# Ledger of designs, part 41: peptides against a protein of PDB entry 7AL2

Target 1, 85 residues: chain A of PDB entry 7AL2
Amino acid sequence: YEIMLIRPKTIDDINYVVDQVLEESNPVILDLSFLEKESPANFKLAGEKIKQMRSNYGAEALLLSRCNDKNLIIIAPKGVSLVRK

## One batch from the design tools (peptide; made by RFdiffusion4, then SolubleMPNN)

Design b2_p17_2_s2 (from b2_p17_2, 10 letters changed)
Fold by OpenDDE base, seed 5:
Structure b2_p17_2_s2 (fold): chain B 85 residues (1-85), chain A 17 residues (1-17)
Amino acid sequence: as target 1 above (85 residues)
Amino acid sequence: SEEFRKFLEEYGVEVPE
């Protein structure tokens, strides 16, 4: 598999994330800093998609980093395990 | 930010200790 990195700015970007996780089974590292700052509606949408992927498809969502310029979350499909050492 | 903290809680993003 591939690990995708994206800082989504549009609904298309959000749907791309969903497609990568659910259809391609690729983990995605998301930077949500743009949406948080620039689009409350799409920020909320991104969260709803994350919740749906977790609740309905067994995806896992984990915070990687939180700061002013980067709000990084990794979304892993069910087949990929996230392990902290 | 406080907004992002609430986001993590609302949508179930795990926050490691």
Scores: peptide ipSAE 0.793, ipTM 0.953, DockQ to the pose 0.729
Fold by OpenDDE base, seed 3:
Structure b2_p17_2_s2 (fold): chain B 85 residues (1-85), chain A 17 residues (1-17)
Amino acid sequence: as target 1 above (85 residues)
Amino acid sequence: SEEFRKFLEEYGVEVPE
């Protein structure tokens, strides 16, 4: 599989993330800093999609880093384990 | 931010200790 990196700015970007996780089975590293600052509505939408992927499809979401200009989250499809050593 | 913290909690994003 591939690991996708994206800083979503539009609804199309959000849907791209969902497609990568659920259809392509690729983990996605998301930077949500743009949506948080520029679009409360799409920021909320991104969260709802994350919750849906977790609740209905067994995806896992993990915070990677949080700072002033980056809010990084990795979303892994079912079957890809996120392990902390 | 506090907003992002609440986001993580609301949508179930795991926060490593």
Scores: peptide ipSAE 0.793, ipTM 0.953, DockQ to the pose 0.759
Fold by OpenDDE base, seed 4:
Parts: structure tokens; sequence; C-alpha cells
Structure b2_p17_2_s2 (fold): chain B 85 residues (1-85), chain A 17 residues (1-17)
């Protein structure tokens, strides 16, 4: 698999994340800082998609870092284990 | 931010300790 990195700005970007996780089985590291600042609606949508992927498809979501400029989350599809040592 | 903290909680993003 590949690890995708994206800072989503549009609904198309959000759908890209979903497609990568669910259809391509690729982990995605996403920066949600743009959506948080610029689009409350799409920020909420991104969250709903994350929850759906976790609840319905066994994806895992983990915070990597948060600050004013970057809010990084990794979404791992079922079958890819995130391990902290 | 507080908003992002609430986001993490609401949508179930794991926050490592």
Amino acid sequence: as target 1 above (85 residues)
Amino acid sequence: SEEFRKFLEEYGVEVPE
C-alpha cells in the first residue's frame, strides 16, 4: 500500500480521502487545518466521514499533531495496524 | 484549538497520551 498525504480544501478532496482508505486500502495522513479555518460545513463533513470509516469499515483514526497551522490525523484502513511504542 | 479538540472527541479520533 501507499501512504497518502493531503490537506483537503474541497469536498472532492474529502471524497478522495474516503476513496483512498476504503477503495484503495491506503492510509491517509490529512491536515484538517484548512477546513477548520475556512469551511465549517466541510470540516464537519470530514469528521462525519472519519467516523463512518471507523464505525462501518474498521478504519482507525489517530491524532499525530495539532497546532494552529497543522492538524494532522492519520486514517488507517482495516488491515493496517497503527502501533505506538 | 477548542474546536479541534471537540472535533477529535465527537468523531472518535484517538489521542495518544
Scores: peptide ipSAE 0.793, ipTM 0.953, DockQ to the pose 0.753
Fold by OpenDDE base, seed 2:
Structure b2_p17_2_s2 (fold): chain B 85 residues (1-85), chain A 17 residues (1-17)
Amino acid sequence: as target 1 above (85 residues)
Amino acid sequence: SEEFRKFLEEYGVEVPE
């Protein structure tokens, strides 16, 4: 698999994340700082999509960093385990 | 931010301790 990195700015970007996780089974590292600042509606939508992927498809979501003007989260598909040492 | 903290909690993003 591939690990995708994206800072979503549009609904298309959000849907791209969903496709990568669910269709391609690729983990995605998200920076949500743009949506949080610029679009409350799409920020909420991104959250709803994360919840849906977790609840319905067994995806896992983990905070990576919350500093330096970056809000980093990794979303992993069901077949990919996130392990912290 | 507080908003992001609430986001993590509401949508079930795991926060490492």
Scores: peptide ipSAE 0.793, ipTM 0.953, DockQ to the pose 0.747

Design b2_p17_2_s3 (from b2_p17_2, 9 letters changed)
Fold by OpenDDE base, seed 4:
Structure b2_p17_2_s3 (fold): chain B 85 residues (1-85), chain A 17 residues (1-17)
Amino acid sequence: as target 1 above (85 residues)
Amino acid sequence: SKEFIEELESFGVEVPK
């Protein structure tokens, strides 16, 4: 598989993430800082998509880092194990 | 913030301690 990196800015970007996880079975490292700052509605939408992927498709999501200007989360599809040490 | 972390957790995002 491939690991995708994206800082989504639009709904199309959010849907791209969903496609990568569910259709391509690729983990995605997200930077949600743009949505958090510029669009609370789309930030919540992204969160709802994460919840749906987790609840309905067995995806997992893990916060990697939050600092000034970055909000990094990895989403892994079912079958890709996220292990925290 | 605490509120932000709680929101992430509501999305099902695991937040390391």
Scores: peptide ipSAE 0.685, ipTM 0.923, DockQ to the pose 0.913
Fold by OpenDDE base, seed 2:
Structure b2_p17_2_s3 (fold): chain B 85 residues (1-85), chain A 17 residues (1-17)
Amino acid sequence: as target 1 above (85 residues)
Amino acid sequence: SKEFIEELESFGVEVPK
């Protein structure tokens, strides 16, 4: 599999993340900092999509880093384990 | 913020302690 990196700015970007996780079975490292600052509505939408992927498809999501400039989350499809050492 | 973290957790995002 591939690991995708994206800082979504639009709904199309959010749907791209969903497609990568569910259709391509690729983990995604997601920076939500743009949506958090520029579109509270789309930030919430992104969160709803994450919840749906977890609840309905067995995806996992883990916060990697939170600071003023970045909001990094990794989303892993079912079958790809996230392991912390 | 605390509220931000709580919202992430409501989305199913694991937040390390």
Scores: peptide ipSAE 0.687, ipTM 0.924, DockQ to the pose 0.886
Fold by OpenDDE base, seed 1:
Structure b2_p17_2_s3 (fold): chain B 85 residues (1-85), chain A 17 residues (1-17)
Amino acid sequence: as target 1 above (85 residues)
Amino acid sequence: SKEFIEELESFGVEVPK
């Protein structure tokens, strides 16, 4: 698999994330800082998509880091385990 | 913020300690 990196800015980007996780089985590291700042509605939408992927498809989502200019989350498809050491 | 963390958790995002 590939690990995709994206800072979503649009709904299309959000859907791209969903496609990568569910269709391509690729983990996605996403920076939600743009959506959080520029579109609370799309931030919420992204969150709902994460919730759906987790609850319906066995994806995992993990906060990697948060700071002033970054909001990094990894979403792993079913079969890719996220392990904290 | 606490609110932000709660929101992430509502999305099902794991927030490590």
Scores: peptide ipSAE 0.688, ipTM 0.924, DockQ to the pose 0.932
Fold by OpenDDE base, seed 3:
Structure b2_p17_2_s3 (fold): chain B 85 residues (1-85), chain A 17 residues (1-17)
Amino acid sequence: as target 1 above (85 residues)
Amino acid sequence: SKEFIEELESFGVEVPK
């Protein structure tokens, strides 16, 4: 598999993330800082998509870091385990 | 903020302590 890195700015970007996780089985490192600041509606949409992927498809999501300029979350498809040591 | 973290957790995002 591949690990995708994206800072989504549009609904198309959000749907791209969903496709990568569910259709391609690729983990995605997601920077939500743009949506958090510029589009509360699309930030909420992204969160709802994360919830759906987790609840319905066994994906996992983990907050990596948060600062003024970054809001990093990794989303792993079922079959890729996130392990914290 | 604490409220933001709670929102992430409501999305199913794990927040390390």
Scores: peptide ipSAE 0.686, ipTM 0.923, DockQ to the pose 0.924

Design b2_p17_2_s4 (from b2_p17_2, 11 letters changed)
Fold by OpenDDE base, seed 2:
Structure b2_p17_2_s4 (fold): chain B 85 residues (1-85), chain A 17 residues (1-17)
Amino acid sequence: as target 1 above (85 residues)
Amino acid sequence: SKAFREELEAFGVEVPE
């Protein structure tokens, strides 16, 4: 598989993340800082999509880092385990 | 913030403490 990296800015970007996780079975490292600052509505939408992927498809999500201009999260499809050492 | 962590956890994102 491939690991995708994206800082989503639009709904199309959010849907791209969903497609990568569910259709391509690729983990995605995403930075939600743009949506968090510029579009609270789309930030919430992104969160709802993450919740749906978790609850309906067994995806896993983990916060990697949070600072002023970064909100880094990895989302893994069901077949890819996230392991913290 | 606490609110940030709780919101992410509600989205199903694991947030290390």
Scores: peptide ipSAE 0.660, ipTM 0.923, DockQ to the pose 0.911
Fold by OpenDDE base, seed 3:
Structure b2_p17_2_s4 (fold): chain B 85 residues (1-85), chain A 17 residues (1-17)
Amino acid sequence: as target 1 above (85 residues)
Amino acid sequence: SKAFREELEAFGVEVPE
């Protein structure tokens, strides 16, 4: 598999993340800082998609880092476990 | 913030302590 990195800015970007996780089985490291600041509606949409992927498909999501300029989250498809040491 | 943490957890995102 591949690890995708993206800072989504549009709904198309959000749908791209969903496709990568569910259809391609690729983990995605995404920075939600743009949506958080520029589109509260799309930020909420992204969160709802994460919830759906976790609840319905066994995906896992973990906050990696938060600061003024970044909101980094990794989403892993079922079969790729996230391990914190 | 606490509100931010709770929102992410509602999305199913694990937030480390």
Scores: peptide ipSAE 0.659, ipTM 0.923, DockQ to the pose 0.939
Fold by OpenDDE base, seed 4:
Structure b2_p17_2_s4 (fold): chain B 85 residues (1-85), chain A 17 residues (1-17)
Amino acid sequence: as target 1 above (85 residues)
Amino acid sequence: SKAFREELEAFGVEVPE
């Protein structure tokens, strides 16, 4: 598999993330800082998509880091395990 | 913040302590 990195800015970007996780079975490292600051509606949409992927498709999501200009989350599809040491 | 953690957890995102 491939690990995708993206800082989504549009709904198309959000849907790209969903496609990568559910269709391509690729983990995605997201930076949600743009949406968080610039589009509360799309930030919420992104969150809803994450919830759906977790609840309905067995994906896992984990906050990696939060700082002033980053909100990093990894989403792993079913079959790719996230392990914290 | 507490609000941030609760929001992420509502999205199903695990927030480490």
Scores: peptide ipSAE 0.658, ipTM 0.923, DockQ to the pose 0.935
Fold by OpenDDE base, seed 5:
Formats: sequence, structure tokens, C-alpha cells
Structure b2_p17_2_s4 (fold): chain B 85 residues (1-85), chain A 17 residues (1-17)
Amino acid sequence: as target 1 above (85 residues)
Amino acid sequence: SKAFREELEAFGVEVPE
């Protein structure tokens, strides 16, 4: 698989993330900082999509980093294990 | 923040301690 990196700015970007996780089975490193600041509605939408992927498809999501200009989350499709050492 | 953690957890995102 591939690991996708994206800082979504649009609904199209959000749907791209969903496609990568569910259709392509690719983990996605997601920076939600743009949506968090610029579009609360789309930030919520992104969160709802994450919830759906987790709840309905067995995806896993983990906060990687939170700072002033970053909100990094990895979303892993079912079958990809996130391991902390 | 606490609100941030709770929001992410509601999305199903694990937030480390």
C-alpha cells in the first residue's frame, strides 16, 4: 500500500481521504489544521467521515501531533496496524 | 485542550495522554 499525505481544504479533499482509506486501503496522514481554522463546517464533516470509517469499516485513527499550525492524524484502514513503541 | 480531545475522541480519533 501507499501512505497518502494531505492537508484537506475542500470537500473533494475529504472525499479523497475516504476513497484512499476505504477503496484503496491506503493509510492517510491528514492535517486538519486548514479546515479547523477556515471551515468549521467542513472540519466537522471530516470528523464525521473519520467516525464512519472507524465505526463501519474498522479503520483506526490516531492523533500524531497537535501544535499551532498542525493537526496531524493518521487514518489506517482495517488490516493496517498502528503500533507504539 | 479538553474540548479538543473530546471532539477528536467523538470522531473516533485516539488522543494520546
Scores: peptide ipSAE 0.660, ipTM 0.923, DockQ to the pose 0.914

Design b2_p17_3_s1 (from b2_p17_3, 5 letters changed)
Fold by OpenDDE base, seed 2:
Structure b2_p17_3_s1 (fold): chain B 85 residues (1-85), chain A 17 residues (1-17)
Amino acid sequence: as target 1 above (85 residues)
Amino acid sequence: SEKEEALKVVEEAYDKA
């Protein structure tokens, strides 16, 4: 598999993340900082999509870093385990 | 606010390492 990196700016970007996780079975490292600043509605939508992937498809979601200009989260599809050493 | 509500949803969406 591949690990995708994206800083979503649009609904299309959010749907791209969903497709990568569910259809391609690729982990995604995303930065939600743009949406947080520019679109509360799409920021919320991104959160809802992550919840849905966890609830309905067994994805995992883990915070990597949170600061003023970064909101980094890794989303792993079912079958790819996130392990802390 | 809308921003606070959105942040709440996102923070609920992930676990903390």
Scores: peptide ipSAE 0.811, ipTM 0.957, DockQ to the pose 0.955
Fold by OpenDDE base, seed 5:
Structure b2_p17_3_s1 (fold): chain B 85 residues (1-85), chain A 17 residues (1-17)
Amino acid sequence: as target 1 above (85 residues)
Amino acid sequence: SEKEEALKVVEEAYDKA
């Protein structure tokens, strides 16, 4: 598989993340900092999509980094385990 | 507020540890 990196700015970008995780079975490292700053509605939507992928498809989501200019989360499809050493 | 609501949803969406 591939690991995708994206900083979503639009609903289309959010749907791209969903497609990568569910259709392509690729982990995604996403930066939500743009949505957090520019669109509360789409920021919330991104959160809802992540919850849905976890609840319905067994995806995992883990915070990688949170600061003023970054909100990095890794989303892994079922079968890819996230392990911290 | 809308921003606070959105932040709560996102923070619930991922694990922190």
Scores: peptide ipSAE 0.810, ipTM 0.957, DockQ to the pose 0.903
Fold by OpenDDE base, seed 3:
Structure b2_p17_3_s1 (fold): chain B 85 residues (1-85), chain A 17 residues (1-17)
Amino acid sequence: as target 1 above (85 residues)
Amino acid sequence: SEKEEALKVVEEAYDKA
């Protein structure tokens, strides 16, 4: 598999993330900082999509970094385990 | 507010660790 990196700015970008996780089974490292600042509606939508992938498809989502200009989250599809050492 | 609600949803969407 591949690890995708994206800072989504549009609904198309959010749907791309969903496709990568569910259809391609690729982990995605997300930076939600643009949506957080520019679109509360799409920021919320991104959160809802992540929750849906976790609850319905067994994806995992983990916060990597949170600061003023970054909101980094890794989303892993079922079968790719996130392990902290 | 819209921002508060959006932030709550996103923070519920991931685990911290």
Scores: peptide ipSAE 0.810, ipTM 0.957, DockQ to the pose 0.943
Fold by OpenDDE base, seed 4:
Structure b2_p17_3_s1 (fold): chain B 85 residues (1-85), chain A 17 residues (1-17)
Amino acid sequence: as target 1 above (85 residues)
Amino acid sequence: SEKEEALKVVEEAYDKA
């Protein structure tokens, strides 16, 4: 698989993330900082999509970094294990 | 606020490492 990196700005970008995880089975490193600043509605939507992927498809989502200019989350499809040592 | 509510949803969407 490939690991995709994206800082989504639009609903199309959010849907791209969903497609990568569910259809392509690729982990995605996601930076939500643009949506957090520019669109509360789409920021919320991104959160809802992540919840749906976890609930319905067994995806994992893990916070990598949180600060004023970054909101980095890795979303892994089922079968890709995220391990903390 | 809308922003606070959105943040709450997103924070619920992931686990913390």
Scores: peptide ipSAE 0.810, ipTM 0.957, DockQ to the pose 0.952

Design b2_p17_3_s2 (from b2_p17_3 with K11D A13S E16L S17A)
Fold by OpenDDE base, seed 5:
Structure b2_p17_3_s2 (fold): chain B 85 residues (1-85), chain A 17 residues (1-17)
Amino acid sequence: as target 1 above (85 residues)
Amino acid sequence: SELEEARKVVDESYDLA
């Protein structure tokens, strides 16, 4: 698999994340800071999509860092384990 | 507010590492 990095800015980007996790089985490190600042509606949508992936497909989502300029979340598909050392 | 509602949803979408 590949690890995708994306700072989504549009709904298309959000859907791309979903496709990467569910269709391609790729982990995604996403930065939601743009959406948080520029589109609360799409920010919320991104959160809903993450919840859906967790609830329906066994994805795992962990907050990596949150500050003024970054809101980093890793989303792993069911087959990829996230381990803290 | 709209942003606060959005933050709540996103906050619920992940666990802490």
Scores: peptide ipSAE 0.835, ipTM 0.964, DockQ to the pose 0.943
Fold by OpenDDE base, seed 4:
Structure b2_p17_3_s2 (fold): chain B 85 residues (1-85), chain A 17 residues (1-17)
Amino acid sequence: as target 1 above (85 residues)
Amino acid sequence: SELEEARKVVDESYDLA
């Protein structure tokens, strides 16, 4: 698999993340900082999509970093384990 | 506010590493 990196700006970008996780089985490291600043509605939508992937498809999601510049989350499809040691 | 509600949803969407 590949690890995708994206800072989504549009609904199309959010759907791209969903496709990468569910259809391509690729982990995604996404930065939500653009949506948080520019579109609270799409920021919320991104959160809902992550919840849905976890609830319905067994994806995992972990916060990597949150600050004024970055809001980094890794989303892993089922079968790719995220482990802290 | 709208942003505060959005942040709540996003915060609920992930676990802490």
Scores: peptide ipSAE 0.834, ipTM 0.964, DockQ to the pose 0.957
Fold by OpenDDE base, seed 3:
Structure b2_p17_3_s2 (fold): chain B 85 residues (1-85), chain A 17 residues (1-17)
Amino acid sequence: as target 1 above (85 residues)
Amino acid sequence: SELEEARKVVDESYDLA
């Protein structure tokens, strides 16, 4: 698999994340800071999609870093475990 | 507000590392 990195700016970007996790089985590291600042509606949508992937498909999502300029989350598809040492 | 509700949803979408 590949690890995708994206700072989504549009609904197309959000759907790309969903496709990468569910269809391609690729982990995604995403930065939601643009959506938080520019589109609360799409920011919420991104959160809803992450919840759906966790609830319905066994995806895992972890917060990596949050500050004024970044909001980094890793989303892993079922079968790729996230482990902290 | 819209942003407050959006933040709540996003905060609920992940676990802390």
Scores: peptide ipSAE 0.835, ipTM 0.964, DockQ to the pose 0.949
Fold by OpenDDE base, seed 2:
Structure b2_p17_3_s2 (fold): chain B 85 residues (1-85), chain A 17 residues (1-17)
Amino acid sequence: as target 1 above (85 residues)
Amino acid sequence: SELEEARKVVDESYDLA
């Protein structure tokens, strides 16, 4: 698999993340900082999509880092385990 | 606020690494 990196700016970008996780079975490292600053509605939508992928498809989502200009989350599809050493 | 509500949803969407 591939690991995708994206800082979503639009609904299309959010849907791209969903497609990568569910259809391509690729982990995604995403930065939600743009949406948080520019579109609270789409920021919320991104969160809802992550919840849906976890609850309905067994995806895992972990916070990697959060500061004023970064909100980094890794989302892994069901078959990919996130392990901390 | 709208942003506070959005942050709550996003914060609930992930676990801490």
Scores: peptide ipSAE 0.835, ipTM 0.964, DockQ to the pose 0.950

Design b2_p17_3_s3 (from b2_p17_3, 5 letters changed)
Fold by OpenDDE base, seed 3:
Structure b2_p17_3_s3 (fold): chain B 85 residues (1-85), chain A 17 residues (1-17)
Amino acid sequence: as target 1 above (85 residues)
Amino acid sequence: SEKEEALKVVDESYDLS
């Protein structure tokens, strides 16, 4: 598999993340900082999509970093385990 | 507010590392 990196700015970008996790089974490192600042509606939508992937498809999601200019989350599809050492 | 609700949803969407 591949690890995708994206800072989504549009609904198309959010749907791309969903496709990568569910259809391609690729982990995604996601920076939500643009949506957090520019679109509360799409920021919320991104969060809802992540929750849906976790509850319905067994994805995992982990916060990597949160600061003024970054909001980094890794989303892993079922079968790719996120392990903290 | 819209921002408060959005932040709550996103914060609920992931686990802390």
Scores: peptide ipSAE 0.815, ipTM 0.959, DockQ to the pose 0.952
Fold by OpenDDE base, seed 5:
Structure b2_p17_3_s3 (fold): chain B 85 residues (1-85), chain A 17 residues (1-17)
Amino acid sequence: as target 1 above (85 residues)
Amino acid sequence: SEKEEALKVVDESYDLS
């Protein structure tokens, strides 16, 4: 598989993330910092989509980093384990 | 507020590393 990196700015970008995780079975490193600053509605939507992928498809999501200019989350499809050493 | 609501949802969407 591939690991995708994206900082979504639009609903289309959010749907791209969903497609990568569910259709392509690729982990995604997601930076939500743009949406957090610019669109509460789409920021919320991104969160809802992550919850749905976890609840319905067995995806995992883990916070990597949160600071002033980054909000990094890794989303892994079912079968890819996220492990901290 | 809308911002606070959105932040709550996102914070609930992932586990902490």
Scores: peptide ipSAE 0.815, ipTM 0.959, DockQ to the pose 0.944
Fold by OpenDDE base, seed 2:
Structure b2_p17_3_s3 (fold): chain B 85 residues (1-85), chain A 17 residues (1-17)
Amino acid sequence: as target 1 above (85 residues)
Amino acid sequence: SEKEEALKVVDESYDLS
């Protein structure tokens, strides 16, 4: 598999993340900082999509870092384990 | 506020590493 990196700016970007996790079975490292600043509605939508992937498809999601200009989350599809060493 | 509500949803969407 591949690990995708994206800083979503649009609904299309959010749907791209969903497709990568569910259809391509690729982990995604995403930065939500743009949406947090520019679109509360799409920021919320991104959160809802992550919840849905966890609830309905067995994805995992972990916070990597949150600061002024970064909100980094890794989303792993079912079958890819996130392990802390 | 809308921003606070959105942040709450996102914070609920992931676990802490």
Scores: peptide ipSAE 0.815, ipTM 0.959, DockQ to the pose 0.955
Fold by OpenDDE base, seed 4:
Structure b2_p17_3_s3 (fold): chain B 85 residues (1-85), chain A 17 residues (1-17)
Amino acid sequence: as target 1 above (85 residues)
Amino acid sequence: SEKEEALKVVDESYDLS
């Protein structure tokens, strides 16, 4: 698989993330900092999509980093294990 | 507020590393 990196700005970008995880089975490193600043509605939507992927498809999601200019989350499809040591 | 509610949803969407 490939690991995708994206800082989504639009609903199309959010749907791209969903497609990468569910259809392509690729982990995604996601930076939500743009949506957090520019669109509370789409920021919320991104969160809902992540919840749905976890609930319905067994995806995992972990916070990697959060600060003023970054909100980094890794989303892994089922079968890709995220391990903390 | 809208921002606070959105942040709550996103915070619920992932686990902490």
Scores: peptide ipSAE 0.814, ipTM 0.958, DockQ to the pose 0.953

Design b2_p17_3_s4 (from b2_p17_3, 5 letters changed)
Fold by OpenDDE base, seed 1:
Structure b2_p17_3_s4 (fold): chain B 85 residues (1-85), chain A 17 residues (1-17)
Amino acid sequence: as target 1 above (85 residues)
Amino acid sequence: SELEEARKVVDESVDLA
């Protein structure tokens, strides 16, 4: 698999994340900081999509870092384990 | 606000590492 890195700016980007996790089985490291600042609606949508992937498809999602200009989340598809040391 | 509600949803979408 590949690890995808993306800072979504549009709904198309959000759907790309969903496709990477569910169809390609690739983990995605997301930075939601653009959406948080520019589109509360799409920011919320991203959160809802993450919840759906976790609830319905066994994905995991962890907050990696949150600061003023970064909101980093890793989403792992079912089959890729996220382990904390 | 809209942003506060959106933040709540996103916060609920993730576990803490």
Scores: peptide ipSAE 0.830, ipTM 0.963, DockQ to the pose 0.953
Fold by OpenDDE base, seed 4:
Structure b2_p17_3_s4 (fold): chain B 85 residues (1-85), chain A 17 residues (1-17)
Amino acid sequence: as target 1 above (85 residues)
Amino acid sequence: SELEEARKVVDESVDLA
């Protein structure tokens, strides 16, 4: 698999993340900082999509870092294990 | 506010590493 990196700006970008995780089985490292600042509605939508992937498809989602200009989350499809040492 | 509610949803969507 590939690990995709994206800072989504639009609903199309959010759907791209969903497709990468569910259809391509690729983990995604995403930065939600643009949506948080520019579109609270789409920021919320991104969170809802992450919840759906976890609830319905066994995806895992971990917060990597949160600061003034970054909100980094990794979303892994079922079968890719995320382990903290 | 709208942003506060959105942050709540995103916070609920992730586990902490």
Scores: peptide ipSAE 0.830, ipTM 0.963, DockQ to the pose 0.947
Fold by OpenDDE base, seed 3:
Structure b2_p17_3_s4 (fold): chain B 85 residues (1-85), chain A 17 residues (1-17)
Amino acid sequence: as target 1 above (85 residues)
Amino acid sequence: SELEEARKVVDESVDLA
Protein backbone atom coordinates (compact mmCIF):
# COMPACT_ATOMS: atom_id res chain seq x y z
CA TYR B 1 0.00 0.00 0.00
CA GLU B 2 0.88 3.69 -0.22
CA ILE B 3 0.49 6.43 2.37
CA MET B 4 -1.32 9.41 0.90
CA LEU B 5 -0.79 12.99 2.10
CA ILE B 6 -3.37 15.66 1.36
CA ARG B 7 -4.68 19.01 2.57
CA PRO B 8 -8.25 18.91 1.21
CA LYS B 9 -9.64 22.08 -0.30
CA THR B 10 -12.69 20.80 -2.22
CA ILE B 11 -15.37 18.14 -2.12
CA ASP B 12 -13.41 16.33 -4.82
CA ASP B 13 -10.47 16.16 -2.41
CA ILE B 14 -12.70 14.74 0.33
CA ASN B 15 -14.02 12.08 -2.03
CA TYR B 16 -10.46 11.30 -3.06
CA VAL B 17 -9.65 10.56 0.60
CA VAL B 18 -12.63 8.21 0.82
CA ASP B 19 -11.59 6.41 -2.34
CA GLN B 20 -8.02 6.01 -1.10
CA VAL B 21 -9.12 4.48 2.20
CA LEU B 22 -12.00 2.30 1.03
CA GLU B 23 -11.14 1.37 -2.56
CA GLU B 24 -7.34 1.45 -2.54
CA SER B 25 -6.85 0.47 1.13
CA ASN B 26 -4.27 3.23 1.53
CA PRO B 27 -3.74 5.13 4.79
CA VAL B 28 -4.21 8.88 4.49
CA ILE B 29 -2.58 11.65 6.49
CA LEU B 30 -4.74 14.71 5.98
CA ASP B 31 -4.65 18.33 7.12
CA LEU B 32 -8.15 19.74 7.63
CA SER B 33 -6.95 23.27 8.42
CA PHE B 34 -7.94 24.71 5.05
CA LEU B 35 -11.52 23.44 5.29
CA GLU B 36 -11.85 24.57 8.91
CA LYS B 37 -10.90 28.11 7.92
CA GLU B 38 -12.57 28.36 4.53
CA SER B 39 -15.62 26.06 4.53
CA PRO B 40 -17.32 24.93 7.74
CA ALA B 41 -19.76 22.94 5.60
CA ASN B 42 -17.03 20.93 3.90
CA PHE B 43 -15.14 20.67 7.19
CA LYS B 44 -18.23 19.03 8.68
CA LEU B 45 -18.59 16.82 5.61
CA ALA B 46 -15.03 15.58 6.03
CA GLY B 47 -15.78 14.66 9.64
CA GLU B 48 -18.95 12.85 8.60
CA LYS B 49 -17.06 10.85 5.99
CA ILE B 50 -14.45 9.85 8.56
CA LYS B 51 -17.19 8.72 10.96
CA GLN B 52 -18.82 6.69 8.20
CA MET B 53 -15.56 4.98 7.29
CA ARG B 54 -15.02 4.06 10.94
CA SER B 55 -18.57 2.90 11.61
CA ASN B 56 -19.21 0.99 8.41
CA TYR B 57 -15.79 -0.19 7.22
CA GLY B 58 -13.65 -0.55 10.33
CA ALA B 59 -11.30 2.32 9.55
CA GLU B 60 -9.35 4.01 12.35
CA ALA B 61 -8.78 7.74 12.68
CA LEU B 62 -6.38 9.51 15.04
CA LEU B 63 -5.74 13.17 15.70
CA LEU B 64 -2.00 13.70 15.30
CA SER B 65 -1.72 17.43 15.91
CA ARG B 66 -4.01 20.44 16.19
CA CYS B 67 -2.87 24.06 16.17
CA ASN B 68 -3.74 27.28 14.40
CA ASP B 69 -1.90 26.25 11.24
CA LYS B 70 -2.59 22.52 11.04
CA ASN B 71 -5.24 19.96 11.87
CA LEU B 72 -3.53 16.65 11.16
CA ILE B 73 -5.43 13.36 11.14
CA ILE B 74 -4.39 9.89 10.06
CA ILE B 75 -7.03 7.55 8.65
CA ALA B 76 -6.14 3.88 8.33
CA PRO B 77 -8.15 1.25 6.48
CA LYS B 78 -9.18 -1.91 8.32
CA GLY B 79 -6.12 -3.83 7.13
CA VAL B 80 -3.61 -1.34 8.58
CA SER B 81 -3.03 -1.10 12.33
CA LEU B 82 -2.19 2.17 14.07
CA VAL B 83 0.10 1.50 17.01
CA ARG B 84 1.47 3.92 19.59
CA LYS B 85 4.85 2.97 21.07
CA SER A 1 -23.02 28.07 15.10
CA GLU A 2 -22.15 26.34 11.85
CA LEU A 3 -18.46 26.23 12.73
CA GLU A 4 -19.11 24.98 16.26
CA GLU A 5 -21.23 22.15 14.91
CA ALA A 6 -18.63 21.31 12.29
CA ARG A 7 -15.90 21.18 14.94
CA LYS A 8 -18.05 18.89 17.06
CA VAL A 9 -18.47 16.46 14.16
CA VAL A 10 -14.75 16.45 13.38
CA ASP A 11 -13.85 16.03 17.06
CA GLU A 12 -16.20 13.05 17.27
CA SER A 13 -14.61 11.53 14.17
CA VAL A 14 -11.15 11.02 15.69
CA ASP A 15 -9.47 9.46 18.67
CA LEU A 16 -6.48 11.08 20.33
CA ALA A 17 -3.07 9.67 19.50
Scores: peptide ipSAE 0.830, ipTM 0.963, DockQ to the pose 0.952
Fold by OpenDDE base, seed 5:
Structure b2_p17_3_s4 (fold): chain B 85 residues (1-85), chain A 17 residues (1-17)
Amino acid sequence: as target 1 above (85 residues)
Amino acid sequence: SELEEARKVVDESVDLA
């Protein structure tokens, strides 16, 4: 698999994240800081999509950082385990 | 507010690393 990095700016970007996790089974490291600042509605939508992936598909989502103009989250599909050492 | 509502949803969508 590949690890995708993206800072979503549009709904298309949000849907791209969903596609990467669910269809491609790729983990995604995303920065939601743009949406948080520029579109609270799409920021909320991104959160809802993450919840759906977790609830319905067994994805895991971890907050990595919330500082320095970044809101970093990693989303892993069910087949990829996230391990903290 | 709209932003606070959105933040709540995003906060609920993640666990802490």
Scores: peptide ipSAE 0.831, ipTM 0.963, DockQ to the pose 0.949

